# Peptides against a protein of PDB entry 3EFO: the designs that were tried, part 72

Target 1, 262 residues: chain A of PDB entry 3EFO
Amino acid sequence: SQLADLYKSCETDALINFFAKSAFKAVLHQPLKVIREILVNQTAHMLACYRKNCASPSAASQLILPDSMKVLPVYMNCLLKNCVLLSRPEISTDERAYQRQLVMTMGVADSQLFFYPQLLPIHTLDVKSTMLPAAVRCSESRLSEEGIFLLANGLHMFLWLGVSSPPELIQGIFNVPSFAHINTDMTLLPEVGNPYSQQLRMIMGIIQQKRPYSMKLTIVKQREQPEMVFRQFLVEDKGLYGGSSYVDFLCCVHKEICQLLN

## One batch from the design tools (peptide; aimed at target 1 S61 L63 P66 D67)

Design b2_p28_7_s3 (made by RFdiffusion4, then SolubleMPNN; from b2_p28_7, 12 letters changed)
Fold by OpenDDE base, seed 1:
Structure b2_p28_7_s3 (fold): chain B 262 residues (1-262), chain A 28 residues (1-28)
Amino acid sequence: as target 1 above (262 residues)
Amino acid sequence: STSYVSLDMSNKEELEKQLEALLDEALA
């Protein structure tokens, strides 16, 4: 059917780009609360329509997601928690305005990265391989006190270091003897000249490649004050300012779908 | 019809398990 074909062609990244731009434009003339409600409503309607017209009958307790949209709720929840749609006191008006304008010009790939950052376990690097480490889910639960992680969202780049990160890696990256000696005021990694340092720099270069903006590097130590800013980019985690967990969001969407179909 | 994922919203344990598997595959 035409509807079935439509859902097959509707990819999550394109949808999020569309919804983000639509919502961010609406910020100029609609209350944020209304915009968020519209986004949830649109999500529920799309999924309700699919369930009704494109999926086999199933129990009401089931949430049916087309394969092309299987992670749409995750990205939608990230959009809803973004500082443009959910204001945070620690984010200035100017910063919100800046982000809003940037997203309005982003392509599909850029907006996808912006709303769901790439989080890489740098401590697992193989200096003999040209392969990038496999990304992990963008949540605190995926961090390790013994690990070093690189986060990038197209605008910002963070190098997060656990309190128990390997001293040999710290030496390799920063040329200092321990975690305590790392200078977090640096915006550039030193040219240490060992294989690990070169590999990390290569990875950072690959991440920066094809991005329209140069990402500033911020070095973050676990349990120090700047880590709070870093934590805001772990988009799967529940926000402190009214953002829902992914599970809670799914429940909300499911409830609304049931109301539409029953 | 198109292929789809079905999540059991009535069983929290199963839901969490399904979500972890789905998200790990898709996002990691």
Scores: peptide ipSAE 0.548, ipTM 0.932, DockQ to the pose 0.840
OpenDDE base, seeds 2, 3, 4, 5: peptide ipSAE 0.544, 0.539, 0.511, 0.542; ipTM 0.931, 0.930, 0.922, 0.931; seed 4 fails the geometry check

Design b2_p28_7_s4 (made by RFdiffusion4, then SolubleMPNN; from b2_p28_7, 9 letters changed)
Fold by OpenDDE base, seed 1:
Structure b2_p28_7_s4 (fold): chain B 262 residues (1-262), chain A 28 residues (1-28)
Amino acid sequence: as target 1 above (262 residues)
Amino acid sequence: STSHVELDMSDKKKLEEQLEALLDEHLS
């Protein structure tokens, strides 16, 4: 059917780019609460329509997602929790305005990374490999006290260090003997010159080269105050100011779909 | 019908496994 073909042609990254720009434009004329409600309704209606018209009957307990939109919900939840649509006290009005303006001009690839950051477990790096480590889900549950992670969203770059991160890696990256000696005021990594340091710098360079904006590096120690800012980029987790977790959002969408179809 | 994925919203453990597989594939 024409409708089935339409869903096949849709891509999540394009949809999110469209929804983001539409929502961010609407901020000028509509309350944030209304905009968020519209986005949720649009998501539910789109998926309900697919279930009704493009899929064979399935159990009501199942959430049916077309392949082209299988990750749409997670990105939609990220959009809903963005500081432009969900105001947070720690984010200034200037920062919100800046982000809104940036997104309005972003291409599909840029907006995708912006809403769902890349989180890399760099403590697992193979210094002999030229490949980037596989990204992990943006959730606190994927962090390890013994790990070191690099997060990038196209605008910001964070190097997160667990309290029990390996001293040898700390020495390799920062040329200091322990976690306590790391200076978090640095915006650049020292040129230590060992293979691990070189590999990390290469990875950071690759990430930066793919993006149009220069990303400022922030070094974050676990359990220190600046970690709170870092946690806001773990977009799958429950937000502190009204944002839902990914799973909770799925439940919400599923419930609304059921209501629409019954 | 078009190709799709089904997430089991009634089984938390199964859902978590499904989401892990789904997102691992997406992030690879």
Scores: peptide ipSAE 0.685, ipTM 0.954, DockQ to the pose 0.826
OpenDDE base, seeds 2, 3, 4, 5: peptide ipSAE 0.681, 0.681, 0.681, 0.678; ipTM 0.954, 0.953, 0.953, 0.953

Design b2_p28_8 (made by RFdiffusion4; failed a check: too like the target's own chain)
Pose (drawn by RFdiffusion4):
Structure b2_p28_8 (pose): chain A 259 residues (1-239, 243-262), chain P 28 residues (1-28)
Amino acid sequence: SQLADLYKSCETDALINFFAKSAFKAVLHQPLKVIREILVNQTAHMLACYRKNCASPSAASQLILPDSMKVLPVYMNCLLKNCVLLSRPEISTDERAYQRQLVMTMGVADSQLFFYPQLLPIHTLDVKSTMLPAAVRCSESRLSEEGIFLLANGLHMFLWLGVSSPPELIQGIFNVPSFAHINTDMTLLPEVGNPYSQQLRMIMGIIQQKRPYSMKLTIVKQREQPEMVFRQFLVEDKGGSSYVDFLCCVHKEICQLLN
Amino acid sequence: SEKFEVVVESEEGKEFFLVENGELTELP
């Protein structure tokens, strides 16, 4: 009968999986604007209830989120930015209908990765003694002109290359000497390489391991290339609203529920 | 411009984050 126990026991990934499927089913029944509104208001409602009933007294300039829901807003914003709940500019209806379908079948492990892609820094890789590098936030702010990154959501795998990308690596991987020597349209498996092209292939394998679909590798050269597609998967950035924007929005309506 | 804090509350304590001008910073 205590609300504190309800919140202390929640799981964001499980909640995100439900909201996603619930919203994606509703796409075939209601205006998308109506669906997004329900999602945002339900999010503000859950948090406002915690604020007025469980949270110890705190200043109004603060937004209080339970530990169980620490990353719930970030993921909810990812759902709202997803092409299924978004619109016309680019992204075919065939792409929307397809992604809407893929999520309807997903388990928790799949939806977590689908809505928050895994961004791995490759240029800072420890050689032959690896075990998959620490992940980095899904934002352009964590990309470096000197860096090479791996981004995966379970369906797509992007190998991102910066302009000042170390030629040493571009050689040990693409077997070519320089950055401008790589052609994106040749997105096939590169072998050779003794320390790195192997350590990279190792992590590309470990990533695919638990994943049902074999991912489509897409190489991205930084500055003005296909990168436009890649930017979509940096879900923390604006690309809908940014993570911070959404957070700013939820607090407004939480306050509107004046308490 | 907007400025406020986000607090994550748990049994172990509170974590504080500052939101200012579209940026999020963790406070010690």

Design b2_p28_8_s1 (made by RFdiffusion4, then SolubleMPNN; from b2_p28_8, 10 letters changed)
Fold by OpenDDE base, seed 4:
Structure b2_p28_8_s1 (fold): chain B 262 residues (1-262), chain A 28 residues (1-28)
Amino acid sequence: as target 1 above (262 residues)
Amino acid sequence: SESFYVLVESDEGVERYRVENGKLTKLP
């Protein structure tokens, strides 16, 4: 059917870009709560329509997604949790205004990265490979105390270090003997000159060159206070200020769909 | 949290996930 073909051809990144710009425009005229409710409603209606008209017969207790919209819920949740739509005390009015304006001008590729950051396990880097490490899901569950992760969303770059990060890697990156010696106030990595450092810098360079804005580097130690800021970019986790986890959002969407169809 | 299955449908088949205890798990 034409409708089935429409869902198959759907591009989630384009939809999220559209929803983001629409919502961010609406911020000027509607309460944030209303905007969020509209977004959830629109998501539920789209998926309910698929369930009703396109999906294979299945139990009502199941949430069914077309492959083209596989990541729609996670991106939508990220949008809903953004500081423009979900005000957070630690975010200034100016910062919210700035992010709003940035997103309004973002292309599809920029917006998808902005809402769902790239999280790279750099502790597993193969210095002999020119390939970027495979990104992991943006959740604390994907972090490890023994790991080092690079997070980038097109505007910010974080280097997260587990409390049990390998000393040899710490030495390789920072030229210090241990985790405790890392200075988190620095915004630039030293040029240590070893293969691992060079590889990391190369990766950071590749990430930066693909983005229109210069990303400031923030070094984050696990269990230190600044980690709280970093955790806000783990967008699949439950937010500190009312944002849902990805799983919770799936539950919410599922319930809404059931209400629409039953 | 609520427990249910998530199905992702494509021309190649169906991917199955389970939501249970606040966790999403891909099924074989």
Scores: peptide ipSAE 0.542, ipTM 0.935, DockQ to the pose 0.897
OpenDDE base, seeds 1, 2, 3, 5: peptide ipSAE 0.522, 0.533, 0.522, 0.521; ipTM 0.931, 0.933, 0.931, 0.931

Design b2_p28_8_s2 (made by RFdiffusion4, then SolubleMPNN; from b2_p28_8, 11 letters changed)
Fold by OpenDDE base, seed 4:
Structure b2_p28_8_s2 (fold): chain B 262 residues (1-262), chain A 28 residues (1-28)
Amino acid sequence: as target 1 above (262 residues)
Amino acid sequence: SVSFYILVESDEGVERYKVENGELTKLP
């Protein structure tokens, strides 16, 4: 059917870009709570329509998504949790305004990265390869105390270090003997000059490539206070200020779809 | 805790996931 073809051709990244800009424009005229409710409602309606008209027959207890919209819920949740739509005490008014303006001018690729950061396990780097490591889901569950991860969203870059990260890698990156010696106040990595350091710099360069803004680097040590800021970028996790986890959002969407169809 | 299945439909088939105990698991 024509409708089925429409869903198959859906570009989720473009859709999220549209929703983001629409919502961010609406911030000037509507309460944030209302905007969030509208976004959830629109998501549920789109998926309910698919369930009703396009999906294969299945039990009502199941959430059915077309492949083209597989990542729609996760991105929508990220949008809903953004500081522009969900006020956070740690985010200044100026910063919120700044992010709003940035997103209003972002293309599809930029907004995609902005809402769902790239999280790379750099502790698994093959120094013989020039390829980027495969990104992992933005959740604490994907981190490891023994790992080192690089997170980037087009505006910010974080280097997260587990409490048990390999001393060899720490020395390779920071030229210090241990985790405790890492200075988190620095915004630039030292030029140590070893293969691992060079590879990390290369990766950072690739990530920075084709991005319109220079990403500031923040060094984050696990279990230190600044890690809380980093955790806000783990967008699939539950937020500290009313933001839902990805799973919770899926449950919410599923429930609303059921209400629409039953 | 809410438990349900997620089906992702494509021309190539159906991917199956399970939501249980606040966790999402991909099924074979």
Scores: peptide ipSAE 0.516, ipTM 0.928, DockQ to the pose 0.920
OpenDDE base, seeds 1, 2, 3, 5: peptide ipSAE 0.506, 0.514, 0.510, 0.499; ipTM 0.926, 0.928, 0.926, 0.925

Design b2_p28_8_s3 (made by RFdiffusion4, then SolubleMPNN; from b2_p28_8, 12 letters changed)
Fold by OpenDDE base, seed 3:
Structure b2_p28_8_s3 (fold): chain B 262 residues (1-262), chain A 28 residues (1-28)
Amino acid sequence: as target 1 above (262 residues)
Amino acid sequence: SVEFYIIVESDEGNEYYKVENGKLTKLP
């Protein structure tokens, strides 16, 4: 059917870009609460329509997504959790204005990365491989105390180190003997020159390629104060300023769809 | 307890997930 074809051809990244720009434009003349409600409603209606007209018969208690929209909910939640759409007083007007302007000029690829960062398990690197490690979901649950992770969203880059990061990797990256010796004030990795260090820098270079902005590197140690900033980019988790976790958002969307169809 | 299941439909096959106790899990 025409409708089925429409869903199959849907590009979630383009939709998110559209919704983001639309919402951020609307901020100028509509209450934030209304904007958020519209976004949730649009999400629910799109998925309800699919279930009603395109999806295979199933129990009403189930949430059904077309593959083309598999990641729509998570990106939508990220959009909803963006500071531009939050009414928290802790967020400065300048920060809202800055991010709003940034997103308004972003292409599809840029906005996708901006709303959902890449989180790479660096501790799993094979120095003999030229392949990038597979990204993991942006959640604390995917981190490990023994791990080292690189996060990038097109604007910022973080290197997160678990408290139990392997000393050999620390030595390889920073040329220091232990976790405690790592200087988090550094904005550049040292030129250690070993294969692991070279591989990491190569990966960082690849991530930086064709990005419109130069990403500053921030080194973050687990359980130190600056980790709080890093955690804000774990977008699937509950937000610091009241934003829902991805799972909570799924529940919300599911509930709304059920209401629409019942 | 399982709150609900998620089905991702595709011409190549379906993926299945469950939401349980505030956690999303992919099913085999």
Scores: peptide ipSAE 0.610, ipTM 0.945, DockQ to the pose 0.812
OpenDDE base, seeds 1, 2, 4, 5: peptide ipSAE 0.605, 0.609, 0.599, 0.598; ipTM 0.944, 0.945, 0.944, 0.944

Design b2_p28_8_s4 (made by RFdiffusion4, then SolubleMPNN; from b2_p28_8, 9 letters changed)
Fold by OpenDDE base, seed 3:
Structure b2_p28_8_s4 (fold): chain B 262 residues (1-262), chain A 28 residues (1-28)
Amino acid sequence: as target 1 above (262 residues)
Amino acid sequence: SESFEILVESDEGTERYRVENGELTKLP
């Protein structure tokens, strides 16, 4: 059917870009609560329509997604959890306004990265390989106390260090003997010059490439106060100020779809 | 807390996931 073809051709990243801009524009004349409700309803309606008209027969208890919208829920949740729509108290009015304006000008690729950051396990780097490590899901559950992770969303870059990060990696990156010696006030990595350091710098360069804004690096130690800022970018986790986890959002969407169809 | 399966349909087949106990798991 024509409808089925439309769903197959759907591009989630484009939809998210559209929804984001629409929502962020609406912030000027509608309550945030209403905007969030609209976004959830739109998501549910789209998926309900698919289930009703395009999906294979299945149990009502199951959530059915077309492959083209496989990641729609996670990105939608990220949008809903954005400070512009949640109005988090730790974010200033100016910062919210700034982010809103930025998103209004973002292309599809930029908005995708903005809402769902890239999280890379740097501790898994092979100095003999030029390949980038595979990104992991943006959740604390994917972090390791023994790991080192690089997070980037097009505007911010974080290097997160687990409390049990390997000393050899710390030495390789920072040229210091231990985790305790890392200076988190620095926004630039030292020019250590070893293969690992060079590779990390290369990766950072690749991430920065073709991004419209220069990302400043923030070094974050696990369990230190600044880590709280970093955790805000773990978008699949439950937010501190009303944001749902990805799983919770899936449950919400599923429930809404069921209500629409039953 | 809710438990249910997620089906992702494509021309190549159907991927299956499970939501249970606040966790999402991809099924083989």
Scores: peptide ipSAE 0.602, ipTM 0.945, DockQ to the pose 0.898
OpenDDE base, seeds 1, 2, 4, 5: peptide ipSAE 0.597, 0.595, 0.589, 0.597; ipTM 0.945, 0.944, 0.944, 0.945

## One batch from the design tools (peptide; aimed at target 1 L63 H254)

Design b2_p29_3 (made by RFdiffusion4)
Pose (drawn by RFdiffusion4):
Order: structure tokens, then C-alpha cells, then sequence
Structure b2_p29_3 (pose): chain A 259 residues (1-239, 243-262), chain P 29 residues (1-29)
């Protein structure tokens, strides 16, 4: 009968999986604007209820989120930015219908990765003694012109290359000497390489391991290349609203529920 | 996990930016 126990026991990934499927089913029944509004308001409602009933007294300039829901807003914003709940500019209806379908079947492990892609820094890789590098937030702010990154959501796998990308690596991987020597349209498996091209293929394998679909590798050269598609998977950035924007929005309506 | 750590960092980043840009501090209990 206590609300504190309800919140202390929640799981964001499980909640996100439900909201996503619930919203994706509703796409075949209601205006998308109506669906997104329900999502945002339900999010503000859950948090406002915790604020007025469980949270110890705190200043109004603060937005209080339970531990169980610490990353719920960031994922909810990812759902709202997803092309299924978004619109016309680019992204075919065939792409939306397809992604809408893929999510309807997903388990928690799949939906967590689908809505928050995994961004791995590759240029800072520890040689032959690896075990998959620490992940980095899904934002362009964590990309470096000197760096090479791996981004995966379970369906796509992007190998991102910066402009001042170390030629040493571009050689030990693409077998070519320089950055401008790589052609994106040749997105096939590169072998050779003794320390790195192996340590990279090792991680690309471990990532695919638990994943049902074999991911489509897409190489991205930084400045003005295909990169436009890649930017979509940096879900923390604006690309809908940014993570911070959405947080700013939820607080407004949480306050509107004046308490 | 590694992903959970990235998410923690995303929360901290959002906490700082929310406070700097909008004057709203983000707290977790």
C-alpha cells in the first residue's frame, strides 16, 4: 500500500520496453501527436507523483527522479525521437513500418540497446589484452577528430572515422595508408592487420554475439560524408529535442501539476 | 555494466547542463 515500495522496485528498461510497444501499437489507431502527448504526460505524471508523495522536501528549482527512474527520461526522449513516432523529412514509410515491427517482438535486452546505441571508442583501444572498451555517451560531444568509434543499436553498426584520424590505424585496419584513401562504398570485411584489425574484429564479434539480426556495417568518414545518417544514432543530441531539452520540458509539466 | 556507466555519465551531464542553461537542478533519490 506504500508508494515508496512501488517506485523502489521499478526497472527503467522494462518500463521503456512497454511504453515503446504500447506506443507502436497505438500508431495504427491514433494521431502520433496524441501518442507522444500521452507518453510525455505519463512521464511527468509518474515523476510528479513521486515528488508530491515520496521525495523528501527539496527546492522547487530541482527535479527529483527516483534511482529506479534515473535514466528513464533519457530513454523516453529516445523513443520520442525515433522515426516511428516522428515524421516525413527523410526516412521512408517502409523504414518506419519496419522498425515499428522489429520493436514489437523485442525483449528487454534488445529494446535497451535499440533506443540507446552503444558508442565505443576504438582509437584508444588497448592492444591484444582487450575485452571490449568502455562505452561512451551517445552524443557528438564524445567524438574526436583524432578518434575512431563503433556505434551499434542491434541492427546497424557504424565505424566512424574522424578527419585527423591516425594514419597508423587507418593502415592497420583498411590496409590503405591514409584517411582520404578509404572509400565508404566498400563496406566489406577488412582482414589483415596483426594487432588492431584483429582487436577490432574481436569486438565487432562480441557485440553481435547476443544479437538476433546480423548488423549492417556502415563506414562513415567524418566531415560531410554519409555521416548525416550516423548522426541520428547519437540520441542524446537534438539531431526532436535533446536530452536536456526533454528534461527541461518534463519539469515544466511536473510543476504544472503544481506541487 | 559499461552501458550503465555511460548512462550515469549521461545523467551527470544532463544534471550540469540543466542547471547551467535553465537553472533547474536535477536530483536523484
Amino acid sequence: SQLADLYKSCETDALINFFAKSAFKAVLHQPLKVIREILVNQTAHMLACYRKNCASPSAASQLILPDSMKVLPVYMNCLLKNCVLLSRPEISTDERAYQRQLVMTMGVADSQLFFYPQLLPIHTLDVKSTMLPAAVRCSESRLSEEGIFLLANGLHMFLWLGVSSPPELIQGIFNVPSFAHINTDMTLLPEVGNPYSQQLRMIMGIIQQKRPYSMKLTIVKQREQPEMVFRQFLVEDKGGSSYVDFLCCVHKEICQLLN
Amino acid sequence: SSLEEALDEAFEFGQEKLKEEHGIELVSE

Design b2_p29_3_s1 (made by RFdiffusion4, then SolubleMPNN; from b2_p29_3, 16 letters changed)
Fold by OpenDDE base, seed 3:
Structure b2_p29_3_s1 (fold): chain B 262 residues (1-262), chain A 29 residues (1-29)
Amino acid sequence: as target 1 above (262 residues)
Amino acid sequence: SSMDAALDESVEEAARELKEKYGITLKVD
């Protein structure tokens, strides 16, 4: 059917870009709560339509996603949790306005990265390899106290350090003997000159080269106060300011779909 | 891509968590 073909050809990244721009434009004329409700409703309607017309019969306890849209919910949740649609006290009005304008001009690839950051386990780097480490899901569940992670969303770059991160890596990156000696006020990594430092800098360079804006680096130490800002970029987790976790959002979407089909 | 793998993992793990927490089974066609 034409409808089945439509779902098969669906490009989630393009949809997210469209929804983001539509929502961010609507911010000027509609209450944020209404905009968020519309986005959830649109998501539910799309998936309800699929379940009704394209999917095989399923139990009410099942949430059915077409393969082409399997990542739509996670991105939609990221959009809903963005500071433009969900105001946060730590974000100024000017910053929200700036981000809104930036997204309005973003292409599909840029908006995708913006809403769902790239999180890389830097502590697993092989200095003998030129390959980038595999990204992990943006959740605290993927962090470890022994790990070092790089997060980038096209606008910001964070280097997160676990409280038990290896001293040898700390020495390699910062040229200091321990976690306690790391200065988090720096916005540039020192040029230590060892293979690990060089590899990390190369990775950061590669990430930067793919983006139109220069990303400022923020060093984050686990359990220090500034880590709270970093945690807001772990978009799959429950937000501090009212945003749902990915799982809770899936539940919400499922319930909405059921309501539409009943 | 590396991001695709991360997203696939996210879907899979979210499905597990969704079942555990809410009893909802996530199925991808």
Scores: peptide ipSAE 0.759, ipTM 0.972, DockQ to the pose 0.909
OpenDDE base, seeds 1, 2, 4, 5: peptide ipSAE 0.751, 0.753, 0.753, 0.753; ipTM 0.971, 0.972, 0.971, 0.972

Design b2_p29_3_s2 (made by RFdiffusion4, then SolubleMPNN; from b2_p29_3, 14 letters changed)
Fold by OpenDDE base, seed 3:
Structure b2_p29_3_s2 (fold): chain B 262 residues (1-262), chain A 29 residues (1-29)
Amino acid sequence: as target 1 above (262 residues)
Amino acid sequence: SSMEKALDESFEWAAKELEEKYGIKLVVD
């Protein structure tokens, strides 16, 4: 059917880009709550239509996604939780306005990274390898007190340090004897000159090279105040200011689909 | 890609948690 073909040809990244720009434009004329409700409603309607017309018969307890929209919910949740649509006290009005304008000009690849950051476990780096560490899902559950992680969303770059980060890595990256000696006010890593430092710098360079904007580096220590800002980039987790976790969002979408079909 | 793997992990984890927490089975059809 024509409808089935439409779902098969759907590009989630393009849809998210479209929804983001549409929503961010609407911010000028509609309340944020209304915009968020519209986005959820649109998501539910698309998926309800699929379930009704394209999907195989299934139990009411199942949330069915077409393959082309497998990652639509996670990105939609990220969009809904973005500071432009969900205000956060730690984000100034100017910064929110700036981000809104940036997204309005972003291409598909830029918007994907912007809404769902790349989180890399750099403590697992092999200094003899040219391969980037495998990204992990953006959740606190994937962090470890013994680990060091790099997060990038095309606009910001964070270096997160666990409280039990290996002293050897701390020294290798910062040229200081311990975690406590790290100066988090710095926005540049020192030129330590060892293989690990060089590898980290290379990774940061690769991430930066593919992005149109220069990302400012923020060094974050676990359990310090600035970590609260960092945690807002862990987009799958529950937000501090009304944003749902990925799982809770899926539940919400499922319930709305059921309401539409019943 | 690296991000595709992360998203796959995300989906798998979410499917498990969604079923455990809410009894909803996440299915790709």
Scores: peptide ipSAE 0.779, ipTM 0.976, DockQ to the pose 0.912
OpenDDE base, seeds 1, 2, 4, 5: peptide ipSAE 0.772, 0.775, 0.773, 0.777; ipTM 0.976, 0.976, 0.976, 0.976

Design b2_p29_3_s3 (made by RFdiffusion4, then SolubleMPNN; from b2_p29_3, 18 letters changed)
Fold by OpenDDE base, seed 3:
Structure b2_p29_3_s3 (fold): chain B 262 residues (1-262), chain A 29 residues (1-29)
Amino acid sequence: as target 1 above (262 residues)
Amino acid sequence: SSLDEALDESLREAAEEAEKKYGIKILVD
């Protein structure tokens, strides 16, 4: 059917880009709550249509996602939790306005990275390899007290350090003897010159490459106050200011689909 | 891509949790 073909050809990243720009434009004329409701409704309608017209019959307890749109919910949740649509006390009006304007000009690749950051476990870095570490899901569940992670969303770059991160890595990156000695006010890594430091710098360079904006580096220590800002980029987790977790959002979408079809 | 793999893992784990927490089985068609 024509509908089946449409779903097969669907590009979720393009859809998210479209929804983001539409929503961010609507911010000027509609309440944020209404905009968020519309986005959820649109998501549910698209998936309900698929279930009704394209998918094989299934139990009411099942959420059916077309393969082409399997990542739509996670990105949609990220969009809904963005500070432009979900205001946060720590984000100034100017910052929200700035981000809104930036997204309005973003291409598909940029918006994809912006809404779902790249989180890299750099503590597992092989200094003899030129390969980037594999990205992990943007959730606190993937962080470890013994780990060091690099997060980037095209606008911000964070280096997160677990409280029990290896002293040898700390020494390698910062040239200080311990976690306590790390200066989080620094926005640049020191030129330590060892292989690990060089590899990390190369990774950071690769991430920065082909991005339209220069990302400032923020060094974050676990359990320190600035970590709260970092946590807001763990988009799969429940938000501090009303945003749902990925799982809860899936449930929400499922319920709305059921309401549409029953 | 690495990101695609991360997202696939995210969906898989989210599906497991959704089933456990809400009794929702997520299927990719």
Scores: peptide ipSAE 0.722, ipTM 0.969, DockQ to the pose 0.908
OpenDDE base, seeds 1, 2, 4, 5: peptide ipSAE 0.718, 0.712, 0.711, 0.719; ipTM 0.969, 0.968, 0.967, 0.969

